# Ledger of designs, part 24: peptides against a protein of PDB entry 1Y74

Target 1, 57 residues: chain A of PDB entry 1Y74
Amino acid sequence: LGLERDVSRAVELLERLQRSGELPPQKLQALQRVLQSRFCSAIREVYEQLYDTLDIT

## One batch from the design tools (peptide; made by RFdiffusion4, then SolubleMPNN)

Design b2_p16_1_s4 (from b2_p16_1 with E2R E9R E16R)
Fold by OpenDDE base, seed 3:
Structure b2_p16_1_s4 (fold): chain B 57 residues (1-57), chain A 16 residues (1-16)
Amino acid sequence: as target 1 above (57 residues)
Amino acid sequence: VRELEEALREARELER
């Protein structure tokens, strides 16, 4: 499933943008915390399980 | 949940 890899890549890009200082680092950090949250991870796991179940039909 | 609620609060405070 590509979603875990895509989320991990989005977090890496956010960490690079925070280090560049071109954007308000606090907004980027808040978005990173949302993407790394247990809630976002639980939604991802449910989505991955549903996708795997539906791709079998 | 708590970390998401905190992150959403911080994000809203930075939109003002």
Scores: peptide ipSAE 0.025, ipTM 0.504, DockQ to the pose 0.119
Fold by OpenDDE base, seed 4:
Structure b2_p16_1_s4 (fold): chain B 57 residues (1-57), chain A 16 residues (1-16)
Amino acid sequence: as target 1 above (57 residues)
Amino acid sequence: VRELEEALREARELER
């Protein structure tokens, strides 16, 4: 699964949007903190492990 | 969990 890459790409895009000033930077930063949270990382790791084990296509 | 709760709180405070 590429979820780690997709989350990393989403964080990078949020950082770009924060620098453009087109959207409230604090809301984008809060979303970035959510995506980088230990909770979201742990859920992602469990999901990736289960997906790789169960081959849920 | 705590960091997610804090981030969700901050995001909701900015919607007002």
Scores: peptide ipSAE 0.026, ipTM 0.508, DockQ to the pose 0.124
Fold by OpenDDE base, seed 1:
Structure b2_p16_1_s4 (fold): chain B 57 residues (1-57), chain A 16 residues (1-16)
Amino acid sequence: as target 1 above (57 residues)
Amino acid sequence: VRELEEALREARELER
């Protein structure tokens, strides 16, 4: 699954948007913190393991 | 198990 790469890319895009000032930086920073949380990483790992087991095409 | 319990605690804090 490409989820780790997609999450890493989402974080990079959020950092770029925070620097552009086009959007309220506080909400973007909160979303970045959620995506970088140990919780989000653990849920991603569980999802990747379940996906490999359940063969969800 | 412990990591899932910690993750579920953090999830409940983010829903507030």
Scores: peptide ipSAE 0.026, ipTM 0.542, DockQ to the pose 0.056
Fold by OpenDDE base, seed 5:
Structure b2_p16_1_s4 (fold): chain B 57 residues (1-57), chain A 16 residues (1-16)
Amino acid sequence: as target 1 above (57 residues)
Amino acid sequence: VRELEEALREARELER
């Protein structure tokens, strides 16, 4: 599963959007903190394990 | 606007 890569890419894109100043940085930074949280990482790991075990196509 | 359009394009490429 590419979820770790996709989350890492989403964080990179949020950092670019914060640097442009075109959008309010506080909400983008809050979303980045959620994606980098231990809770989000734990949910991702559980999802990846369940997907690999259950072959949920 | 340009960076958001780039981000939305890149996000659609990850969905494929």
Scores: peptide ipSAE 0.023, ipTM 0.480, DockQ to the pose 0.116; fails the geometry check

Design b2_p16_2_s1 (from b2_p16_2, 7 letters changed)
Fold by OpenDDE base, seed 2:
Order: C-alpha cells, then structure tokens, then sequence
Structure b2_p16_2_s1 (fold): chain B 57 residues (1-57), chain A 16 residues (1-16)
C-alpha cells in the first residue's frame, strides 16, 4: 500500500538528511524513531487492513 | 540538497 511505501521513503529521506550533516540530527532521529516505532507499525497495519476491507477512497 | 529532501519528507507526511 501507499502508506507503507511513504513511511519507508520518509525514513530513507530522514537517514539521508542525518548523514548529510547539514541539519541538527536530534529531531530527525526522533521523528525516525517515531515512524519506526512499534506503535506506528501497529497503527499502520490496522490502517492497511481497514483500508483494504472498507475501500476508503 | 537538504532542503529538497526535507520538502519531500514533509510532503510524504502530509500525504499520509
């Protein structure tokens, strides 16, 4: 689903931003940790299941 | 470069 890909891409971009050193990494790391958290993953899974079932367009 | 990456990341968050 688009959400899984978007989250994965967002994490990739955050990692690149951190490696560039152009920005303070602390807030970027915090956001990455949120996106990769077990809570976020669980919510994503529920969302994807509901989206497929209900076809919420 | 960092600005472009930031903007893309922001757009993804807004879209999700």
Amino acid sequence: as target 1 above (57 residues)
Amino acid sequence: EAQALYEEALALVERA
Scores: peptide ipSAE 0.246, ipTM 0.775, DockQ to the pose 0.644
Fold by OpenDDE base, seed 1:
Structure b2_p16_2_s1 (fold): chain B 57 residues (1-57), chain A 16 residues (1-16)
Amino acid sequence: as target 1 above (57 residues)
Amino acid sequence: EAQALYEEALALVERA
C-alpha cells in the first residue's frame, strides 16, 4: 500500500543522506531504526487494514 | 546533494 511504499522510500532517502556524509548521520540513523522497528511495522499493518476497510484516500 | 534529498523526503511526508 501507499504507506508501506512511503515508509520504504523514506528509509531509502535516509540511507542516501547518511551515505552522503553532508549531515551528521546519528539522528538520521535513529529515525531509520524507528521506521524499521517492529513497533512501526505493527502500527503500519493496523493502519493499512483499517484504511483498506474504510477505503479512505 | 543533501538538500535535494531532504526536500524530497519533506515532500513525501507532506504527501502522506
Scores: peptide ipSAE 0.229, ipTM 0.766, DockQ to the pose 0.496
Fold by OpenDDE base, seed 5:
Structure b2_p16_2_s1 (fold): chain B 57 residues (1-57), chain A 16 residues (1-16)
Amino acid sequence: as target 1 above (57 residues)
Amino acid sequence: EAQALYEEALALVERA
């Protein structure tokens, strides 16, 4: 789904930014941790299940 | 390049 793709792409970009060294890595790493957290994954799972159930179109 | 990557990442997080 779009949400999974967007999260995966965002993580990829954050990893590239961290490797470039042009920005302080700490805040980038913190954001990456949030996106890869169990909480974020659980919310994504619930979201996907709800839309699978409610999407009748 | 870093600025463009940052903006793209931010846009993805905001739309999710």
Scores: peptide ipSAE 0.253, ipTM 0.779, DockQ to the pose 0.730
Fold by OpenDDE base, seed 4:
Structure b2_p16_2_s1 (fold): chain B 57 residues (1-57), chain A 16 residues (1-16)
Amino acid sequence: as target 1 above (57 residues)
Amino acid sequence: EAQALYEEALALVERA
């Protein structure tokens, strides 16, 4: 789904931002950890299941 | 470059 792709792209962008050194990496790394956390993955899975079931446009 | 990446990341978070 779009959410999984958006999260994956967001993580990729955060990694690029961390490597650039133009911004303090700590907050970027913290956000990346949240997006890659087991909790976030579990919530995303539930969201995707509900989204598929409800099929709201 | 970092500014554009930041803006894209922000847009993705807002869309999700």
Scores: peptide ipSAE 0.247, ipTM 0.775, DockQ to the pose 0.611

Design b2_p16_2_s2 (from b2_p16_2, 6 letters changed)
Fold by OpenDDE base, seed 3:
Structure b2_p16_2_s2 (fold): chain B 57 residues (1-57), chain A 16 residues (1-16)
Amino acid sequence: as target 1 above (57 residues)
Amino acid sequence: EAERLYREALELVERA
């Protein structure tokens, strides 16, 4: 779903930002860890289940 | 490059 795709894209962008070296990587990496955390995954799972149930277009 | 990536990230957030 959109949220899964958006989270994946956000992680990709954070990785690219880290590789660019134009910004301090520490906070970017921390945010990436949050997005890849079990907490974020659990919230996403709930969201996706609700989304499917509610049939939002 | 970083600015472009930031803009894309912002657009992503706005879309979500």
Scores: peptide ipSAE 0.262, ipTM 0.789, DockQ to the pose 0.492
Fold by OpenDDE base, seed 5:
Structure b2_p16_2_s2 (fold): chain B 57 residues (1-57), chain A 16 residues (1-16)
Amino acid sequence: as target 1 above (57 residues)
Amino acid sequence: EAERLYREALELVERA
């Protein structure tokens, strides 16, 4: 789904930002942890179920 | 590079 793709892309961008060293990595890493958390995965599961049920285009 | 990545991240958020 689009949300899964967007989360994956966001994580990729955060990893690149951390490697650049141009910004303090701590907050970037914390955000990455949230996006890769079990909670985030659970929310995505709910989103997928709702998307399938509502058939929103 | 950071500015480019920020710009792409912003575009991603706006799209979602």
Scores: peptide ipSAE 0.256, ipTM 0.788, DockQ to the pose 0.473
Fold by OpenDDE base, seed 4:
Structure b2_p16_2_s2 (fold): chain B 57 residues (1-57), chain A 16 residues (1-16)
Amino acid sequence: as target 1 above (57 residues)
Amino acid sequence: EAERLYREALELVERA
């Protein structure tokens, strides 16, 4: 789904940003941790199920 | 380049 793809892409971009060293890494790492957290994973699963049911595009 | 990636990341987070 779009949400899973967007989260995965966001994490990828955050990792690239961290490796570049052009920005302070702390806030980038914090955001990455949030996006990869168990909480966000659970929310994503719920939203994916809802999107499948409601056919929201 | 970093600024472009940063903006794209923000846009994705906002959509999610």
Scores: peptide ipSAE 0.301, ipTM 0.805, DockQ to the pose 0.740
Fold by OpenDDE base, seed 1:
Structure b2_p16_2_s2 (fold): chain B 57 residues (1-57), chain A 16 residues (1-16)
Amino acid sequence: as target 1 above (57 residues)
Amino acid sequence: EAERLYREALELVERA
């Protein structure tokens, strides 16, 4: 869904930012790990279920 | 490049 796509894109951007070397990689990598964590995945699933149930436009 | 990517990330967050 939209949130899954946005998280995937955010991870891609973080990987590019890490490779650029213009920013300290540690915090970027930590954020990437959080976004790819089981916790964030579970929250995303809850969000997607609620979004579908509530039918928010 | 980093600034461009950073801005794109911000726009992504703003859209969500």
Scores: peptide ipSAE 0.270, ipTM 0.793, DockQ to the pose 0.487

Design b2_p16_2_s3 (from b2_p16_2, 8 letters changed)
Fold by OpenDDE base, seed 3:
Structure b2_p16_2_s3 (fold): chain B 57 residues (1-57), chain A 16 residues (1-16)
Amino acid sequence: as target 1 above (57 residues)
Amino acid sequence: DAERLYQEALELVEKA
């Protein structure tokens, strides 16, 4: 699982993509904001709890 | 480059 780690890595990748200038930065930055939002954190926590409870394989 | 970063992001998604 390790969603917190994965989210952190995703943010890092988005930052690199923004610095590359090969893609329009606005949408990348918007996605980064979503991933770092309280909403995303709350959903992640719910997901982790459900994942542990349901043990979906 | 962007292509390499995309591939890395895809690998992340596959593992999540």
Scores: peptide ipSAE 0.187, ipTM 0.751, DockQ to the pose 0.420; fails the geometry check
Fold by OpenDDE base, seed 5:
Structure b2_p16_2_s3 (fold): chain B 57 residues (1-57), chain A 16 residues (1-16)
Amino acid sequence: as target 1 above (57 residues)
Amino acid sequence: DAERLYQEALELVEKA
């Protein structure tokens, strides 16, 4: 689904931003941790299941 | 650069 792809892309961008050294890495890393957390994964799964069930386009 | 990457990230968040 688009959400999984978007989350993966967001993580990729955060990693690039961290490596650039132009921004303080701590907040970026914290956001990355949240996006990769088990909580966010569970929410994403629920979202995907609901989307499939409701057949929303 | 960081500004370009930041803007791309914002666009992604706005889309989601």
Scores: peptide ipSAE 0.194, ipTM 0.757, DockQ to the pose 0.518
Fold by OpenDDE base, seed 4:
Structure b2_p16_2_s3 (fold): chain B 57 residues (1-57), chain A 16 residues (1-16)
Amino acid sequence: as target 1 above (57 residues)
Amino acid sequence: DAERLYQEALELVEKA
């Protein structure tokens, strides 16, 4: 499991979408803010710890 | 393009 890597990839894709100008950037930026928030990081950490404990892949 | 990037994002969500 690589949730941190997947979140990083999602942020990268959102940044590319913002730079393309093909979509309104405001909502894309808002999604990026959520993914990079302390809240998102905290819940991701909890899930990763649970997955490690339960050995879920 | 936007469609390609959007599809990649969807694939990422499916994976996670």
Scores: peptide ipSAE 0.196, ipTM 0.757, DockQ to the pose 0.510
Fold by OpenDDE base, seed 1:
Structure b2_p16_2_s3 (fold): chain B 57 residues (1-57), chain A 16 residues (1-16)
Amino acid sequence: as target 1 above (57 residues)
Amino acid sequence: DAERLYQEALELVEKA
């Protein structure tokens, strides 16, 4: 379970999408901010702890 | 392009 890695990759993809200019960038930037928020980090920690405990692959 | 990046994002979600 590499959720931190996956979130980092998602942020990278959002940055690329913003630079492409093919989509309105503001909503992409807002989503990036959510993914990088303390709230998202806290949810990620809970998620990782639960899946480590349950040994779900 | 945007379509390729969207597909990569979907693959990421599917694997998570």
Scores: peptide ipSAE 0.191, ipTM 0.754, DockQ to the pose 0.451

Design b2_p16_2_s4 (from b2_p16_2, 9 letters changed)
Fold by OpenDDE base, seed 3:
Structure b2_p16_2_s4 (fold): chain B 57 residues (1-57), chain A 16 residues (1-16)
Amino acid sequence: as target 1 above (57 residues)
Amino acid sequence: SAEQLYQEALALYERV
């Protein structure tokens, strides 16, 4: 599990999608903002701390 | 391409 790295990669992919112009950028930008938000970061940290202790399979 | 990026995103999703 490497959520911080994965979120960073997701943001990078979203930026590339926005530059390509193949899709309307507004919702991509919104998703990027969510992924880079303090809220998402806090949730990610909680998830990472609990991932190994909770059975969510 | 959008399709290539989709596949990359899907691969990322499957890892998480």
Scores: peptide ipSAE 0.044, ipTM 0.610, DockQ to the pose 0.377
Fold by OpenDDE base, seed 1:
Structure b2_p16_2_s4 (fold): chain B 57 residues (1-57), chain A 16 residues (1-16)
Amino acid sequence: as target 1 above (57 residues)
Amino acid sequence: SAEQLYQEALALYERV
C-alpha cells in the first residue's frame, strides 16, 4: 500500500487539470487543498495502519 | 486531456 504516493499522484493530476483549462479550476483547487490538508493526512495514516494490521493475504 | 487524466485517476482508485 502506497497511499501517500497515490495521494501525491492525485494532487499532480489535479494540478494538470487546473493548468489545462478544460474544467473550471476553482473546485479542483479546493479538492487539492483537502487532499493536502492535515485532516486528510490523519485519515490516510489511520487507513494505512489498519490496512497493515488487518491484511490477511 | 481530461479523459487521459480520468483514466489515470481510475487506475489510482482501483489500486486503493
Scores: peptide ipSAE 0.044, ipTM 0.615, DockQ to the pose 0.408
Fold by OpenDDE base, seed 2:
Structure b2_p16_2_s4 (fold): chain B 57 residues (1-57), chain A 16 residues (1-16)
Amino acid sequence: as target 1 above (57 residues)
Amino acid sequence: SAEQLYQEALALYERV
């Protein structure tokens, strides 16, 4: 699904923001950790499986 | 810029 791509894009944007130094990095890094966590990955996987099963438009 | 990245993130949010 596009969800995996969107999460990857979100992480990329967060990394760029952290490198710029224009914002305090702590919360950005925390959000990145959440998006890359096993928990988030597991939820994403479940969502993708359900999406395929339910054929949601 | 931070603002540009914010707008990109917002666009991503609206897409999902």
Scores: peptide ipSAE 0.040, ipTM 0.611, DockQ to the pose 0.412
Fold by OpenDDE base, seed 5:
Structure b2_p16_2_s4 (fold): chain B 57 residues (1-57), chain A 16 residues (1-16)
Amino acid sequence: as target 1 above (57 residues)
Amino acid sequence: SAEQLYQEALALYERV
């Protein structure tokens, strides 16, 4: 499971989109804030721990 | 381009 890596990649893509100026940046920035929030990070960590423990397949 | 980045993001979404 590479959820942390995937979230980091998503943030990177959002930053590129914001810098391109092709789209209004406000909603993209808001999504980035959510993905980088302590709340999202905590949920991710819990999910990763449960995934490893339960061996969900 | 924005379209290319959108496609990359979509691919990432499908992976997760």
Scores: peptide ipSAE 0.039, ipTM 0.608, DockQ to the pose 0.416

Design b2_p16_3_s2 (from b2_p16_3 with E1V L4I E9R E10L)
Fold by OpenDDE base, seed 2:
Structure b2_p16_3_s2 (fold): chain B 57 residues (1-57), chain A 16 residues (1-16)
Amino acid sequence: as target 1 above (57 residues)
Amino acid sequence: VEEIEEALRLARELEE
C-alpha cells in the first residue's frame, strides 16, 4: 500500500490550502496535525503490515 | 480555488 505517500500528498495539499487563505486555516491545520500525529502514523504502519500479511482481497 | 480542486481530486483518487 502507498498509504505513506498518499498521506504525505494530503499533508502537502492541506499546507497549500492553508497558505492560500481561501478557507479558515484552523480546521485545515488541525487535520494536518492529525495526519502527522504519532497515533495516525502508528495506525498506518500497523495497517500496512497487516495488509502485506493478510489476504483481504 | 485551484488548491481545493486538487484536494478534492486526490480525495476521489483515494476512494477508488
Scores: peptide ipSAE 0.024, ipTM 0.505, DockQ to the pose 0.084
Fold by OpenDDE base, seed 5:
Structure b2_p16_3_s2 (fold): chain B 57 residues (1-57), chain A 16 residues (1-16)
Amino acid sequence: as target 1 above (57 residues)
Amino acid sequence: VEEIEEALRLARELEE
């Protein structure tokens, strides 16, 4: 799946965008917090496990 | 959950 890697990359890109100041940093930071939240991690883990088990095409 | 609610609120404000 690589979903963990893609989420990590998205967080990295959000950090870069926040430093540029081109977009409201607080809104980008909120999205970053969501992606790093325990809830998001738990849902990701369940999704990855189900995907591996069910072989969803 | 609270972080999602905050992000969704802020996302709506950006869309307007």
Scores: peptide ipSAE 0.033, ipTM 0.588, DockQ to the pose 0.211
Fold by OpenDDE base, seed 1:
Structure b2_p16_3_s2 (fold): chain B 57 residues (1-57), chain A 16 residues (1-16)
Amino acid sequence: as target 1 above (57 residues)
Amino acid sequence: VEEIEEALRLARELEE
């Protein structure tokens, strides 16, 4: 499961959106910080481990 | 938990 890659891509897209100024940059930055948090990373890691165990393919 | 709740709140606000 490439969830780490997808989170990294989401962070990159949030940086682009912040530079465009179309959306409130402070809220985008807050979301970026959440996605990069140790808590979010820990939940991602648990999810990836469970996904690998339960993968049918 | 608080970080995930904030992420979900922000995601909903961006969808509207």
Scores: peptide ipSAE 0.032, ipTM 0.586, DockQ to the pose 0.345
Fold by OpenDDE base, seed 4:
Structure b2_p16_3_s2 (fold): chain B 57 residues (1-57), chain A 16 residues (1-16)
Amino acid sequence: as target 1 above (57 residues)
Amino acid sequence: VEEIEEALRLARELEE
């Protein structure tokens, strides 16, 4: 499960979108902060642990 | 929890 990598990629894409100016940069930055939050990281870790244990396909 | 609630609100606002 590459969820950590996918979240990191999503954050990178949000940074690119912010630089384009096509979308409200403050809202994109807020979403980026949420994805980088300790809460989201904790949920990700729990999910990855369960995924590895249960082998969810 | 509050951070996710904010993200969901912001996501809905970006779709409008």
Scores: peptide ipSAE 0.032, ipTM 0.590, DockQ to the pose 0.258

Design b2_p16_3_s3 (from b2_p16_3, 5 letters changed)
Fold by OpenDDE base, seed 5:
Structure b2_p16_3_s3 (fold): chain B 57 residues (1-57), chain A 16 residues (1-16)
Amino acid sequence: as target 1 above (57 residues)
Amino acid sequence: VEKIEEALRLARELEE
């Protein structure tokens, strides 16, 4: 599945976008906070576990 | 099961 890796990469890209200043950083930072939140992590873990168990292909 | 319960708890907290 690799969802954890994809989320980590998304956060990295958001950080780069914030530093570039090409976009207003506030919404990007808010999205980053959501992606790094305990809530999002818990949902991700549940999804990964269910995906592996149910083999949703 | 415990992680599902935690996720549901956190979801409820986010709605507050």
Scores: peptide ipSAE 0.027, ipTM 0.544, DockQ to the pose 0.045
Fold by OpenDDE base, seed 1:
Structure b2_p16_3_s3 (fold): chain B 57 residues (1-57), chain A 16 residues (1-16)
Amino acid sequence: as target 1 above (57 residues)
Amino acid sequence: VEKIEEALRLARELEE
């Protein structure tokens, strides 16, 4: 499960959206901060470990 | 286990 890559891509897209000005940047920046937070990273890592253990493939 | 403990610690900090 490559959640780290997906989160990194999401952050990149959020940065692009902020620069485009099509959407109010404040909420996008807040979401970016959440995704880059140590908390989110810790939860992601726990999830990846559990997912690997429970993976039926 | 250590990562779960860290996640729980950080969750508590966010609720404050």
Scores: peptide ipSAE 0.027, ipTM 0.546, DockQ to the pose 0.043
Fold by OpenDDE base, seed 4:
Structure b2_p16_3_s3 (fold): chain B 57 residues (1-57), chain A 16 residues (1-16)
Amino acid sequence: as target 1 above (57 residues)
Amino acid sequence: VEKIEEALRLARELEE
């Protein structure tokens, strides 16, 4: 499971979107902060541990 | 277990 990689890629894309100025940056920045939050990191780690233990393919 | 407990604590703090 590559959730860490996918979240990192999502953050990168959000940063690019913010720099383009094509979209209001405030909501994009808020989403980026949520994805980088300690809460989301903790949930991701729990999910990855469960996913590795349980084959939910 | 400890990470689950931390996640639950952070979830409760977010609801406040």
Scores: peptide ipSAE 0.027, ipTM 0.544, DockQ to the pose 0.044
Fold by OpenDDE base, seed 2:
Structure b2_p16_3_s3 (fold): chain B 57 residues (1-57), chain A 16 residues (1-16)
Amino acid sequence: as target 1 above (57 residues)
Amino acid sequence: VEKIEEALRLARELEE
């Protein structure tokens, strides 16, 4: 599954995009904050636990 | 169970 790793990679890429200045940083930063939020982490953990248990693949 | 409850609580907080 590796959702934690994928989310971490997404955050890293968002930081790079913000530094490039090619895109307005505000929306990228907002998305980064959402991905790093306690809410998003809680949802991810619930999903990972259910995935491991139910094997919804 | 506790993580689900926490997720639901946080979801409600975002709706407010």
Scores: peptide ipSAE 0.027, ipTM 0.544, DockQ to the pose 0.044

Design b2_p16_4_s1
Fold by OpenDDE base, seed 4:
Parts: C-alpha cells; structure tokens; sequence
Structure b2_p16_4_s1 (fold): chain B 57 residues (1-57), chain A 16 residues (1-16)
C-alpha cells in the first residue's frame, strides 16, 4: 500500500490544476486542504497500520 | 494499536 505516495501525487496534480485555471480553483483548493489535513494524515496512518502491518488489533 | 489510532483520528475529526 503506497497511500502516502498516492496522496502526495494527488496533491501535486491538484496544484497543477489550480495553476492551469481550466477549472474553478476553489473546490480543488478545498480538496487539497482536506488531503493535507491532520485528520486525513491520521486516517492514512490507520489504513497503513491495517494494510501494511496487517495489525487489526 | 489500530483501535487507538482510530480513536485518535475520531478525536481529530471532532476538533476540525
């Protein structure tokens, strides 16, 4: 599971889309903030513990 | 460990 890498790539793509001006940037920026939030990082850590460590305790 | 991590995530969700 490369979830951290996938999230980082998603943020990079969102930043590129915001700079292109092809789409309204407000929702893209909101999504970026969610992906970079401490809450999202905590959820990512839970998933990594589950799927990478295979520790469901 | 997973249950503790879930509990911490839920706390962060309430604070956000």
Amino acid sequence: as target 1 above (57 residues)
Amino acid sequence: LLEEAIEQAERLAREA
Scores: peptide ipSAE 0.032, ipTM 0.565, DockQ to the pose 0.036
Fold by OpenDDE base, seed 3:
Structure b2_p16_4_s1 (fold): chain B 57 residues (1-57), chain A 16 residues (1-16)
Amino acid sequence: as target 1 above (57 residues)
Amino acid sequence: LLEEAIEQAERLAREA
């Protein structure tokens, strides 16, 4: 299970795109905020608990 | 436990 790492990588890429100025930063920043939101963290935690409970590694 | 976790996530989704 690598959801935390994948989300962290996605955020890193969004930050790079924002700094490059190739795209309007507002929507990229909004997407970053969504990925770092308490909701997304809660969903990730649910998945992690499922894998832990079912002993899927 | 899973049902409670899903319910919490759905609440957070509505508040976001």
Scores: peptide ipSAE 0.026, ipTM 0.557, DockQ to the pose 0.038
Fold by OpenDDE base, seed 1:
Structure b2_p16_4_s1 (fold): chain B 57 residues (1-57), chain A 16 residues (1-16)
Amino acid sequence: as target 1 above (57 residues)
Amino acid sequence: LLEEAIEQAERLAREA
């Protein structure tokens, strides 16, 4: 499980999408801010810690 | 092109 890497990649892709101008950038920027928030990071860390101990399927 | 690709990805994610 590499959620930190995947979140970082998602942010990179969101930045590219914002620069392309093909999509309205405001919602993409808002999503980027959420993904980079302390709240999202805390949830990610909890999930990564529990992933191997709980069956969440 | 990117917009259409995103829309398709979102559709597939909702159907999964």
Scores: peptide ipSAE 0.020, ipTM 0.417, DockQ to the pose 0.088
Fold by OpenDDE base, seed 2:
Structure b2_p16_4_s1 (fold): chain B 57 residues (1-57), chain A 16 residues (1-16)
Amino acid sequence: as target 1 above (57 residues)
Amino acid sequence: LLEEAIEQAERLAREA
């Protein structure tokens, strides 16, 4: 399961968008903060632990 | 896929 890697890649892309200045950075930064939050990390960890056990498709 | 999603989101944000 590559969720952690995919989330990290999404954050990297958000940082690039913020640096480009093509979009107002505030909402992008807010999304980045959500993705890096302890709350999202905890949900991801629970999902990753259950995924292998329950074989959720 | 994530890169395409980001590009699409950027396009939608410019058009809005």
Scores: peptide ipSAE 0.018, ipTM 0.476, DockQ to the pose 0.161

